# Peptides against a protein of PDB entry 1MQS: the designs that were tried, part 15

Target 1, 223 residues: chain A of PDB entry 1MQS
Amino acid sequence: ILKMLFLNKDLNNNDNITTITDDIFNQQEIIWKVLILDIKSTATISSVLRVNDLLKAGITVHSLIKQDRSPLPDVPAIYFVSPTKENIDIIVNDLKSDKYSEFYINFTSSLPRNLLEDLAQQVSITGKSDKIKQVYDQYLDFIVTEPELFSLEISNAYLTLNDPKTTEEEITGLCANIADGLFNTVLTINSIPIIRAAKGGPAEIIAEKLGTKLRDFVINTNS

## One batch from the design tools (peptide; made by RFdiffusion4, then SolubleMPNN)

Design b1_p10_2_s2 (from b1_p10_2 with H4Y)
Fold by OpenDDE base, seed 4:
Structure b1_p10_2_s2 (fold): chain B 223 residues (1-223), chain A 10 residues (1-10)
Amino acid sequence: as target 1 above (223 residues)
Amino acid sequence: PVDYTSFIHS
C-alpha cells in the first residue's frame, strides 16, 4: 500500500509504516496526489493506514470513485480500486474530462485480460494515454484486521456457503472468489503458505482451488 | 504486483 502511495517506488520494507513515511517525508519532496478509492479499497486502506499516514504520503484528498469529484487538472491521481468495468469506465471518463494531471491506476486484485483490453482500447480512443503513468495490479483485495488475520470482506460468505438452498454452482463460484482473494494475499505476502482446511466443506474446496492456483503460479514463474 | 503500463501505451 505504501509503495502504491509513493507511485510504486521501491521502499525499504524493514521499517515500520511511520518510519517509512517520516523518512520519505523528510528526505524527499512530497508530491501531492489525490487518492481515489472504492468501498472495498477504502476499508483496506483504513485497516492499515491512518489519516496522518496518507498525508505523509502526499495524499491531499481522498474520495470515492463513484462520488462526484471536482476537477484537479494540476494534481496527479492515484486510483486504488477494484478491477471492474464500472471503475474502468469511470477512470476513462475522468481521463476524458482531464480531471487530473496524471493517472496512477492500481487495481486491488487481478485485472482480467478482457478488462485490460477494454481499458487500453478506451484510453487509446481518448488520445490521452500519455496521462496514464501507471497501471498496476496490487493484489490487495483483503483487509488486514490483525497482524495475522485478514478478511476478504465477501458479503454473506458464511451464509451462502452454509445455506442448504445454495446451489453447487453458487458454492463453487464463491469458493473460487475466496481462493482468488487468498491467492492474491499470498502473492502480496510473498510467501507460500501451508494450507490447512477442514474436510468435507467449502474450506476444502477453497483449499484445493488455492493450491492449484499456487502450483500453477510457481510452475509458470519458474518456467 | 503486475505492471500493465506498457500494455496501455502499446
Scores: peptide ipSAE 0.362, ipTM 0.913, DockQ to the pose 0.744
Fold by OpenDDE base, seed 2:
Structure b1_p10_2_s2 (fold): chain B 223 residues (1-223), chain A 10 residues (1-10)
Amino acid sequence: as target 1 above (223 residues)
Amino acid sequence: PVDYTSFIHS
């Protein structure tokens, strides 16, 4: 998330949010930006970042994508919204109206091919593709429900893992999905956890998978 | 994250 707020520039992953924001704030000229959210991404941002963090990241204004927003043609905008047809249409309309100087588009989850093609086609028609500086998707497979508590919101995970009719393949697949979600959570929070799991069950499998992913990540980032 | 920026400009 912080990387997104700094226009997907490389950040030092060894520091906490406060340290990162302080370092960037002190070392670089702040680029003031508008942050465009939807309901879902607002919840995500609010769960992870403080208002002061946004300010330190150069976010002067944040608004909902569906709200009426005044044009700021000299200000770059970061969109952090769900990959939906509705949001794409709104972004394109904002582009047509020259609402902002630059558009940094970050979808909260994977962008389907059909929507990507639709976005590309609509942007092409506007003749203003030069204002689209970035198009990214993110993998936010978690929701912060409580302080120090995260939910992956995988439906019926517990039931599936404990159902005797569930195949080993299904269990393995689900554990992999859970591990992926946890991995993405770790990356988003930018904090490497100490992993603890109950032995002899799916939790152990998940822990092992997560551990492997984290180790691989650390190795790849340090090499 | 996947970068689709080049796709938009192609």
Scores: peptide ipSAE 0.373, ipTM 0.918, DockQ to the pose 0.594
Fold by OpenDDE base, seed 5:
Structure b1_p10_2_s2 (fold): chain B 223 residues (1-223), chain A 10 residues (1-10)
Amino acid sequence: as target 1 above (223 residues)
Amino acid sequence: PVDYTSFIHS
């Protein structure tokens, strides 16, 4: 996984993640990248890496492949996703739209020949094969932990957020408290979250606040 | 891991 995050450069396997990332960070200019995941790979990454590890590896933003993502045409992208037709089609669409500057594609498991041929054909049609810098499959030799359900135990949160009489200030305050709780949870469990929230409601507010907190934390811990 | 990069560029 670390090798993938460093664009499949050779890494010393005898060092822990922190030592490897520190050494690379100190010796080489960091290449900032976008990491694109799916549900399965998110669980994998979260199980192996800490939030700070991604930043030290030069990951500025990570998102789900099926989510709407903003174009970052000057930023290289690392895809770490399951080898499915759906994911291949999305990657090709991202390529067509010049969503990123370079594409480093890593499949979470062996890529079937039919899908490889499909990918190659679609990429060829785009005329943008030069942007595809790497295509790898990865062997994940570990068991991904199952998702855990937890509660922040905030009293009447649902009622408050759904009551039409609740003021914007009250909603904002509650969302901030929820985001703080989630942030603390993330730090406690030492996982990197992919934030998924419905648009147009309190969930989006919480997601934005949490994202900001995580970004700020990462910046402050690396300074 | 298998490198398929050359296949995409062929």
Scores: peptide ipSAE 0.373, ipTM 0.918, DockQ to the pose 0.331
Fold by OpenDDE base, seed 1:
Structure b1_p10_2_s2 (fold): chain B 223 residues (1-223), chain A 10 residues (1-10)
Amino acid sequence: as target 1 above (223 residues)
Amino acid sequence: PVDYTSFIHS
């Protein structure tokens, strides 16, 4: 998250948040930026950062992407939002209207190919691609509430998994989404977990999918 | 994290 707030520059990850922000604040002129969030990313940011951390990172104001926002054509903007068609359309509209001077786009999770192509196509039509300075996915689709507890905040997950009317296809799809979130969490924490799951239910499906993703990642990164 | 910036500019 801090790396994103400093425009994805290389930071010393061995230091705590306060040390990093203090060092940068004291050595460099602050570049003031606007931070655009959605409901999910707001919760993520709030679980990891303090108000003073945002200020030290040069965030002058933060707003929800769906809210009416005043144009600041001379101010760069950082987007940290879910990879959805709705959010992409809003970002493109902001680009068309010259809402900000520069656009640093960070998606909370992996950006699907179809949405990437949609974003690229719409940006191309505007003729303002030069204003888009960065497009990243951050793999931050989780909320840390305490050191040993975190949540993916997937809507209606409990209800869906416990409803006897839910189809096997629906369960499999939801389990895949949960496994993706857990995979992103593992990458962010940079520690390979021991997976524990109850047998005979959705948790086992999730564990198997996560295990496969982790194995594939290790193979692909080391080859 | 994956960088998609070059794709947008292509």
Scores: peptide ipSAE 0.375, ipTM 0.916, DockQ to the pose 0.740

Design b1_p10_2_s3 (from b1_p10_2 with V2I H4Y)
Fold by OpenDDE base, seed 4:
Structure b1_p10_2_s3 (fold): chain B 223 residues (1-223), chain A 10 residues (1-10)
Amino acid sequence: as target 1 above (223 residues)
Amino acid sequence: PIDYTSFIHS
């Protein structure tokens, strides 16, 4: 998150957030930026950073992507939002309207190829691709509540998975989403977990899916 | 994190 706020520059991760922000604040000229969030990423940011941390990172204003935002054509913007068609369209519209000087786009989770292509195509049509300075996948579709506890903040996950009326397809879909979130978390922490799950339920399904994703990833990155 | 910046500019 901090890396993103500093336009994905390399940061020394050996220090706590406060030390990092203080050091950067004191050593480098602050680039003031607008931070554009969605509901999910707002929760993520809020779980990790304080308002003062945002300020120290050069965030002058933060707003929701779906909110009406005033143009700040001389100010760079950091988008930290979910990889959805809706968000992409809004970003492109913001680009078209010259709402900001530069666009640093960070998706909270993996950007599907179709959406990436859509983004690229739309940006190309605008003729303003030069304003797109960064497009990153941050794999931060989770909320850190405690040092070793995080939440994917999936609404009604427990109820859906335990409702006998829920279809197998719905369960499978939800389990896939959960596995994706966990996978992204693993990539973020850069550590391969030992997966433990209760047998005979959705947890096992999730564990299997996650395991497969991790194995596939390792194979693909080592090949 | 994956960098897709080059893809947007291609």
Scores: peptide ipSAE 0.338, ipTM 0.907, DockQ to the pose 0.743
Fold by OpenDDE base, seed 2:
Structure b1_p10_2_s3 (fold): chain B 223 residues (1-223), chain A 10 residues (1-10)
Amino acid sequence: as target 1 above (223 residues)
Amino acid sequence: PIDYTSFIHS
């Protein structure tokens, strides 16, 4: 998150948020930026950062992507939003209208190929691709409530997994989504966990999927 | 994190 707020510059990962923000605040000129969020990313940011942290990161104002926002053509903008067609269209519209000086786009999860192509095509049509400075995936599909407790904020996950009307395909799909969220969490924390799950239920399915994802990732990063 | 910036400028 902090890396994103500092335009994806390299930060010392071993320091706490306060130390990082203080060091940057004291050593570098603050670039004031607008932060554009959606409902999901707002919850994520709010769970991890305080208002003072945002200010120290140079965030002067933050707004929801779906809200009417005043143009700030001389101010760079950081988008931290879900990878959806709707959000992409809004970003492109903001680009067309010269709403901000520069666009740093960060998606909260993996951007599907079709949406990436759509974004690229729309940006190309505008002729303003030079204003797009960054497009990143951020692996932040969780809300941290406590240092050792977090939520993926998947609506009605418990109900869905325990509803007898839920199909095997639906369970499998939900378990995959949960595993993806956990995987993103692991990557964010940059620590490989020991996975423990109850046997004979959805938790086991999730654990297996997560384990596979982690193994594949480790193999791919070490190759 | 994956950087897709090059896709936008291609």
Scores: peptide ipSAE 0.347, ipTM 0.911, DockQ to the pose 0.731
Fold by OpenDDE base, seed 5:
Structure b1_p10_2_s3 (fold): chain B 223 residues (1-223), chain A 10 residues (1-10)
Amino acid sequence: as target 1 above (223 residues)
Amino acid sequence: PIDYTSFIHS
């Protein structure tokens, strides 16, 4: 998250948030930025950062993407939002309207290819692609509630998984979504966990899916 | 994190 707030510059990972922000604040000129969030990313950021941390990172204003926002054409914007068609359209509209000087787009989770292509196409049509400075996937599709506990905040997951009326397809789909979230969490933490799951239920399915994703990722990154 | 920036500018 901090890396994102500093426009994905390399940060020393050995320091706490305060030390990092202080060091950057003291060593570099603060670039004031607007932070644009959605509901999910707001929760994520709020769980990890304090308002003062945002200020130290140069965030002058933070707003929800769906809210009416005043143009700040001389201010760079950081988007940290879910990879949805709606958000992409809003970003493109903001681009068209020259709402900000520069656009640093960070999606909270993996951007599907179709949406990437859509974004690219729309940006191309605007003729303002030069304002798009970054497009990243931050893999922050989770909320940190405490140091050793996080939540994917999937609504009614327990109920859905335990409802006898839920179809196998629905269960599989939900398990896949959970696995994706966990995968993103692993990537965010940058540590491969030991996966422990109860056998004979959805947890096992999730574990298997996650394991596959991790293996595929490791293989692809080491190749 | 995956960088998609180049794709947008291609």
Scores: peptide ipSAE 0.351, ipTM 0.911, DockQ to the pose 0.745
Fold by OpenDDE base, seed 1:
Structure b1_p10_2_s3 (fold): chain B 223 residues (1-223), chain A 10 residues (1-10)
Amino acid sequence: as target 1 above (223 residues)
Amino acid sequence: PIDYTSFIHS
């Protein structure tokens, strides 16, 4: 998250958040930026950073992407939002209207190919691709509430998985989404887990999917 | 994290 707030520059990860922000704040001029979030990313930011951390990172204002926002054509903007068609359309509209001087786009999870192509196509049509300075996915679709407890904050997951009327296809789809979130968590903390799951239910499906994703990642990274 | 910046500018 801090790397994103400093426009994805290399940071010393051996120091705590306060030390990193203090060192940068004292050694260079602060570039003031607008931070644009959605509901999920707001929770993510709040779980990891304090208000003072945002200020020291140069975030002067933060707002929700769906809220009406005043134009700041001379101010760079950092987007940290879910990879959805709706958010992409809003970003493109902001680009068309010259709402900000520069656009640093960070998606909270992996950007699907179809949405990447949609974003690229829409940006191309605007003729303002030069204003888009960065496009990243950050793998931050989880909430850290405690050192040993986190949540993916998937709405109605418990109800869906425990409803007898839920189809096998729906369960499989939701389990895949949960596995994606857990996979992103593993990559973020840079630690390979021992997976424990209850047998005979959705947890087992999730564990299998996560295991497959991790194995595939290791194979592809080491090849 | 994956960098998609080059794709947007291509």
Scores: peptide ipSAE 0.349, ipTM 0.909, DockQ to the pose 0.742

Design b1_p10_2_s4 (from b1_p10_2 with H4Y S6E)
Fold by OpenDDE base, seed 4:
Structure b1_p10_2_s4 (fold): chain B 223 residues (1-223), chain A 10 residues (1-10)
Amino acid sequence: as target 1 above (223 residues)
Amino acid sequence: PVDYTEFIHS
């Protein structure tokens, strides 16, 4: 995925994502680009990367392929989408309309020969094949099933929440802090989670607070 | 990953 975001350049795979992105960010001028996703690839990206990682990789905007997107004729685009006739047609339409300056196409899974030929034919008809810089099959048609562990780095949270001497105000304050941390995490993952919490305890308080924050965010972003 | 770039330019 990182390789794709850096236009399939060779990356040093010995470091974690953060180190790689930081090193590249510091060593090279950032090429700002648009990332075009579909529902499946969004899930894949969200399972591996955070919004901050995308920014460090030079992704200025990411959008769904089926969404109406504003033209950015001076900005290169990375497509990371399923190999479907529908997506191919959309990409070709984007090419015809000069929606972006360059097209880096990465299919999430194996591209069938018939679809490859269709893409090639349609691109040829446009006369704009020079704008197609890359066409790759990334073989990333999977969801990372192993959860990545992260910490909010809140000291003694468990002890505080389970100490009978802790006041309601202290619990409420801590729950708010946890909810804020989780909210930030959700934003970085760029995926709205299904929240499940045990009833009758701090977890429920946190879940409610987080839910409210997420709802407010969605409302504000759609306005 | 498979590179199809040359095919598109052919």
Scores: peptide ipSAE 0.358, ipTM 0.914, DockQ to the pose 0.362
Fold by OpenDDE base, seed 2:
Structure b1_p10_2_s4 (fold): chain B 223 residues (1-223), chain A 10 residues (1-10)
Amino acid sequence: as target 1 above (223 residues)
Amino acid sequence: PVDYTEFIHS
C-alpha cells in the first residue's frame, strides 16, 4: 500500500510504516496526490494505515470513486479500486474529462484480461493514454477486522474445506489461494510472522505453503 | 503485482 502511495517507488522494507513515512517525508519533496477509493478498498486502507500515514504519503484528499468529485487538473490521482467494468468506465470518464493531471491506477485484485483489454481500448479511443502513468493489480484481498485479526474474506472457505464432497484438487487449490492471500498480507504489513497451525488439516497445508513462499521471498530479496 | 502500463500504451 505504501509503495502504491509513493507511485510504486522502491521503499525500504526493513522499517515499519511510521519509519518509512517519516524517512520519505523528511528526505523527499512531497508530491501531493488525490486518492480515489471504493468501499472495499476504503476498508482495506483503513485497516492498515492511519490518517497521518496518508498525509505523510502526500495524500491531500481521498474520495470514493462513485462520488461526484471536483476536477483537479493539476493534481495527480491514485486510483485504488476493485477491477470492475463499472470502475474502469468511471476512470475512463475521468480521463476524458481531464479530471486529474496524471492517473496511477491500482486495482485491489487481479485484473481479468477482458477488462484489461476493455480499459486499453477505451483509453486508446480517448487519445489521452499519456496521462495513464501506471496500471497495476495489487492483490490486496484482505482486511483487518480486529486489532490482531486478518480476514481474507473468502466466501465459504470453511464450508468448502470441510465438505466431504470437496475434491482434493479443490482443497489444494483453495489452500493455495489462502496462502497467497496471507503472503500478500504479510508483505503489506511488512512483518514476517511465526506461523502456527493445527496439524493434520488444511491449516497445516496452508502454513506449509505460506512458509515456502516466505522463505522464497527472503531468499530472493537477500540475493 | 503485475504491471500493465505498457499494455495500455501499446
Scores: peptide ipSAE 0.371, ipTM 0.920, DockQ to the pose 0.589
Fold by OpenDDE base, seed 1:
Structure b1_p10_2_s4 (fold): chain B 223 residues (1-223), chain A 10 residues (1-10)
Amino acid sequence: as target 1 above (223 residues)
Amino acid sequence: PVDYTEFIHS
């Protein structure tokens, strides 16, 4: 998150958040930016950062992507939002209207190929691709509620997984999404987990999918 | 994290 707020520059990962923000604030000229969030990413930011951290990172104002936002054509913007068609359309609309001077786009999770292509196509049509300075996925689709508890905050996940009318395909799809979120959490906190799951239900499916993803990652990284 | 910047500019 801090790397994103400093436009994905290299930071010393051995320092705590306060030390990093203080050093940069005191030693370098602050570039003031607008931070654009959605509901999920707002919760993520709030769980990890303090308001003072945002200010020290040069965030002068933050808003929800779906809110009416005043044009600031001379101010760069950081987007930190879910990779959805709706959010992409809003970003492109902001680009068309010259809402900000520069666009630093960070998706909270992996961007699907179809959405990447859609974004690229729409941006190309605008003729303003030069204003898009960065496009990343950050793998931050989780919320830290306490040191030992993490939540993906997927809407109605419990109800969907426990509804007898839910199809096997729907369960499998949702379990895959949950496994992706857990995988991203593991990578972010740099901790190899021991996976425990109740047998005979969705938790077992999730555990299997997560295990596969971790194994594949280790193999690909070490090769 | 994956950088898609070049893809957008291509």
Scores: peptide ipSAE 0.373, ipTM 0.917, DockQ to the pose 0.732
Fold by OpenDDE base, seed 5:
Structure b1_p10_2_s4 (fold): chain B 223 residues (1-223), chain A 10 residues (1-10)
Amino acid sequence: as target 1 above (223 residues)
Amino acid sequence: PVDYTEFIHS
């Protein structure tokens, strides 16, 4: 998250949020920028960062993407929003209207190819692609509730997994989604976890899927 | 994180 707030510049990982923000604040001129969020990302940001942290990161104003926002054509904007068609359309509209000087787009999870193509096409039509400085996936598909506890915020996951009416396909799909969320969490935390799961249930399925994803990732990154 | 920036500029 901090990396995103500093326009995805490399930050030293060994420091506490406060130390990182203080160091950057002291060493570099603060670039003031607007942070555009959605409901999900707002919860994420709020769980991880304090308001003062945002200020130290150069966030002057934060707003919801669906809210009416005043144009700030001389101010760069960071979008941290879900990869949805609606959000893409809003971003493109903001681009068309020159709402901000620069656009740093960070999706909370992986951007599907169809949406990527849609974004690219719409941006191309505007002729203002030069204002799009960054488009990233931040893999923040989770909410931090406690320092060592997080939630994927999947609605009714427990009920769905334990409902006898739920099909195997639905269970498999849900487990895959959970595994994806966990995978994204691992990437975000930048640590390889020891996976512990109960045997004989959906947790085992999730663990296996996650393990596979992690192995594939490690192999692909070390190749 | 995946960088899609070049795709948008292509």
Scores: peptide ipSAE 0.374, ipTM 0.918, DockQ to the pose 0.715

Design b1_p10_3_s1 (from b1_p10_3, 4 letters changed)
Fold by OpenDDE base, seed 1:
Structure b1_p10_3_s1 (fold): chain B 223 residues (1-223), chain A 10 residues (1-10)
Amino acid sequence: as target 1 above (223 residues)
Amino acid sequence: SNVLKNYSSL
């Protein structure tokens, strides 16, 4: 998250958030930015950063993407939002209106190829592609509640997985969503876990999906 | 094209 707030530049310090923000704040001219969030990413940011941390990172204003926002044509914007067509359309509209000087787009999870192509096509039509400085998948689709505890914030997951009336398709779909969230968490922690799951249920499905994703990621990163 | 060039996964 801090890396994103500093425009995805390498942060040299392996130290705590306070040390990183203090060092950067004291050593260089602060670049003031607007932070644009959705409901989900707001919860993510709020779980790991304090208001003072945002300020030290140069965030002067933060707002919801669907909220009416005043134009700041001389200020760069960081978007940190879910990879949805709705959010893409809003970003493109903000680009068309010259709402900000530069656009740093960060998605909370992997952007599907079809949506990336849609974004590229729409931006191309505007003739303002030069204002799009970055497009990143941040893999930050979880909430941190305690140092060693997190939540995927999937509503009714327990009920869905334990209701005998739930279809196999619904269970499989939910297991895929859980595996995606766990995958993002693993990448953020930067440590490959040992996966253990009970056999004969949703836990096994999740474990298999997660294992496949991790193996594919390792193979693709090394190629 | 510029959007695609600036796309990266972290």
Scores: peptide ipSAE 0.005, ipTM 0.421, DockQ to the pose 0.762
Fold by OpenDDE base, seed 5:
Structure b1_p10_3_s1 (fold): chain B 223 residues (1-223), chain A 10 residues (1-10)
Amino acid sequence: as target 1 above (223 residues)
Amino acid sequence: SNVLKNYSSL
C-alpha cells in the first residue's frame, strides 16, 4: 500500500509504516496527490493506514470514485479501486474531463485482460494516454484486522458454504472467489504458504484452486 | 498503447 502511495517506487520493505513515511518525508520532496477509492478499497486502506499516514504519503485528499469530485487539474491522482468496468469507465471519464494532472491506476486485484484492453482502447480514444502514468495490479483485496489475521470480507460465505440448498455451482463459484482473495493475499505477503485444508469439503476445493493459481503464477513469472 | 506499456503486476 505504501509503495502504491509513493507511486510504486521501491521502498525498504523491512521498516514499519512510520519509519518508511518519515524516511521518505525527510529524503524526498513530497508529491501531493489525490487518492481515489471505492468502498472495498476504502476498507482495505482504513484497516492498515491512518489519516496521518496518508498525509505523510502525500495524500491530501481522498474520495470515493463514485462521489462527485472537484477537478484538480494540476494534482496527480492515485486510483486504488476494484477491477470493474464501472470503475474503468469512471477513470476514463475523469481523464476526459482533465480532472487530474496524472493518473496512477492501481487495481485491488488482477485486471482481466478484456478490461485492460477496454481501458486501453478508451484511453486511446481520448488522446490523453500520456496522462496515464501507471497501471498496476496491487493484489490488495483483503482487510487486515490484526497483524496475523485478515478477512476477505465475503458476505455470508459461511452460510452459503453450509446451506444444503446451495448448489454445487454456487459453492464452486464462491470457492473460486475465496481462492482469488487468498491468492491476492499471498502475493501481497510475497511468501508462498504451506496450504492445509480439511478434505472432502469447500476447504479442499479452495486449497486446490489456490494451489493452481500460485503454481500458474510462479510459472508465468519465471518464464 | 501507453496504457498497456505501463501495465505492471506484482
Scores: peptide ipSAE 0.008, ipTM 0.477, DockQ to the pose 0.714
Fold by OpenDDE base, seed 2:
Structure b1_p10_3_s1 (fold): chain B 223 residues (1-223), chain A 10 residues (1-10)
Amino acid sequence: as target 1 above (223 residues)
Amino acid sequence: SNVLKNYSSL
C-alpha cells in the first residue's frame, strides 16, 4: 500500500509503517496527491493505515470514486479501486474532464483482459493517454484485522458452503472467490505458503484452486 | 498509445 501511495517507487524495506513514512517524509519532497477509493478499497486501506499515515504519504484528500469530486487539475490522482467496468468508466470520465493532472491507476485485484481492452480503447479515444502514468494490479482484496490475521470479508461464506441447498456451482464459485482472495494475500505478503486443507470438502477445492493460481503465477513470472 | 499493465504487490 505504501509503495502505491508513493507512486509505486521502490521503498526501503522496514518492518514499521511509521518508520517508513517518517523516513520518506523527512528525506523527500512531498508530492501531494488525491486518493480515490471505492467501498472495498476503503476498507482495505483503513485496516492498514491511519489518517496520519496517509498524510505522511502525501495524500491531501481521499474520496470515494462514486462521489461527486471537485476538479483538481493541478494535482495528481491515485486511483485504488476494484477492477470493474463502472470504475473504468468513471476514471475515463475523470480523464475526459481533466479532473486531475496525472492518473495513477491501481486495481485491487487483477484486471480482466476484456476490461483492460475497454480501458485502453476508451483512453485512446480521449487523446489524453499521456496523463495516465501507471496502471497496476495491486492484489489487495482483503482487510487486515490483526498484525497476523486478515479477512476476505465474504459474507455468509460458512453458511453457504455448508448449506445442503447450495448448488455445486455456487460452492465452486464461492471457492474460486476465496482462492482469489487468498492468492492476492499471498502475493501481498510476498511469500509462497505451504497449503494444507481438510480433504473431501470446500477446503480442498479452495486449496487446489489456490495452488493452481500460485503455480501459474510462478511459471509466468519466471518465464 | 497502449495502456501498460503492471503487476505489483504492496
Scores: peptide ipSAE 0.007, ipTM 0.435, DockQ to the pose 0.419
Fold by OpenDDE base, seed 3:
Structure b1_p10_3_s1 (fold): chain B 223 residues (1-223), chain A 10 residues (1-10)
Amino acid sequence: as target 1 above (223 residues)
Amino acid sequence: SNVLKNYSSL
């Protein structure tokens, strides 16, 4: 997250948040930025950072993506939002209106190819692609509740998985979403877990999906 | 350290 707030520049990762922010603040000119969040990413940020940490990272203003935001055409913007069509459309509209000087786009999880293509197409039409400096997947689609506990904050997940009226498609979709969140968590922790799941239910589906994602990732990073 | 995936500078 700190790396993102510093425009994905290399930071000395061995230091705590305070040391990193203090060192940067003391050694380098702070770049003032706007941070645009959605409801989900707000919860993520709030779980790991304090308001003072944002200020030290050069965040002058933070706002929700769906809120009316004042133009700051001379200020760079960091988007940290869910990879949705709605968020992409808002970002593109902000680009069209020259709402900010530069756009650093960070998605909380993997951006699907179709949405990437949509983003690229819409940006190309604006003729302002030069203002988009970065597009990243940050793999931060979770909330840290305790040092050894996290939540994906998926509403009604238990109910959906256990309601007899839920369709197989809905269950499969939810399991995929859970697996994605777990995958992102694993990447963030940088430790491959041993996966244990009960057989014959959604847990097994999730475990299989997660296992596949991890294997694919390892293969792609080692090749 | 967050694993970062850069898609592109568009």
Scores: peptide ipSAE 0.000, ipTM 0.359, DockQ to the pose 0.156

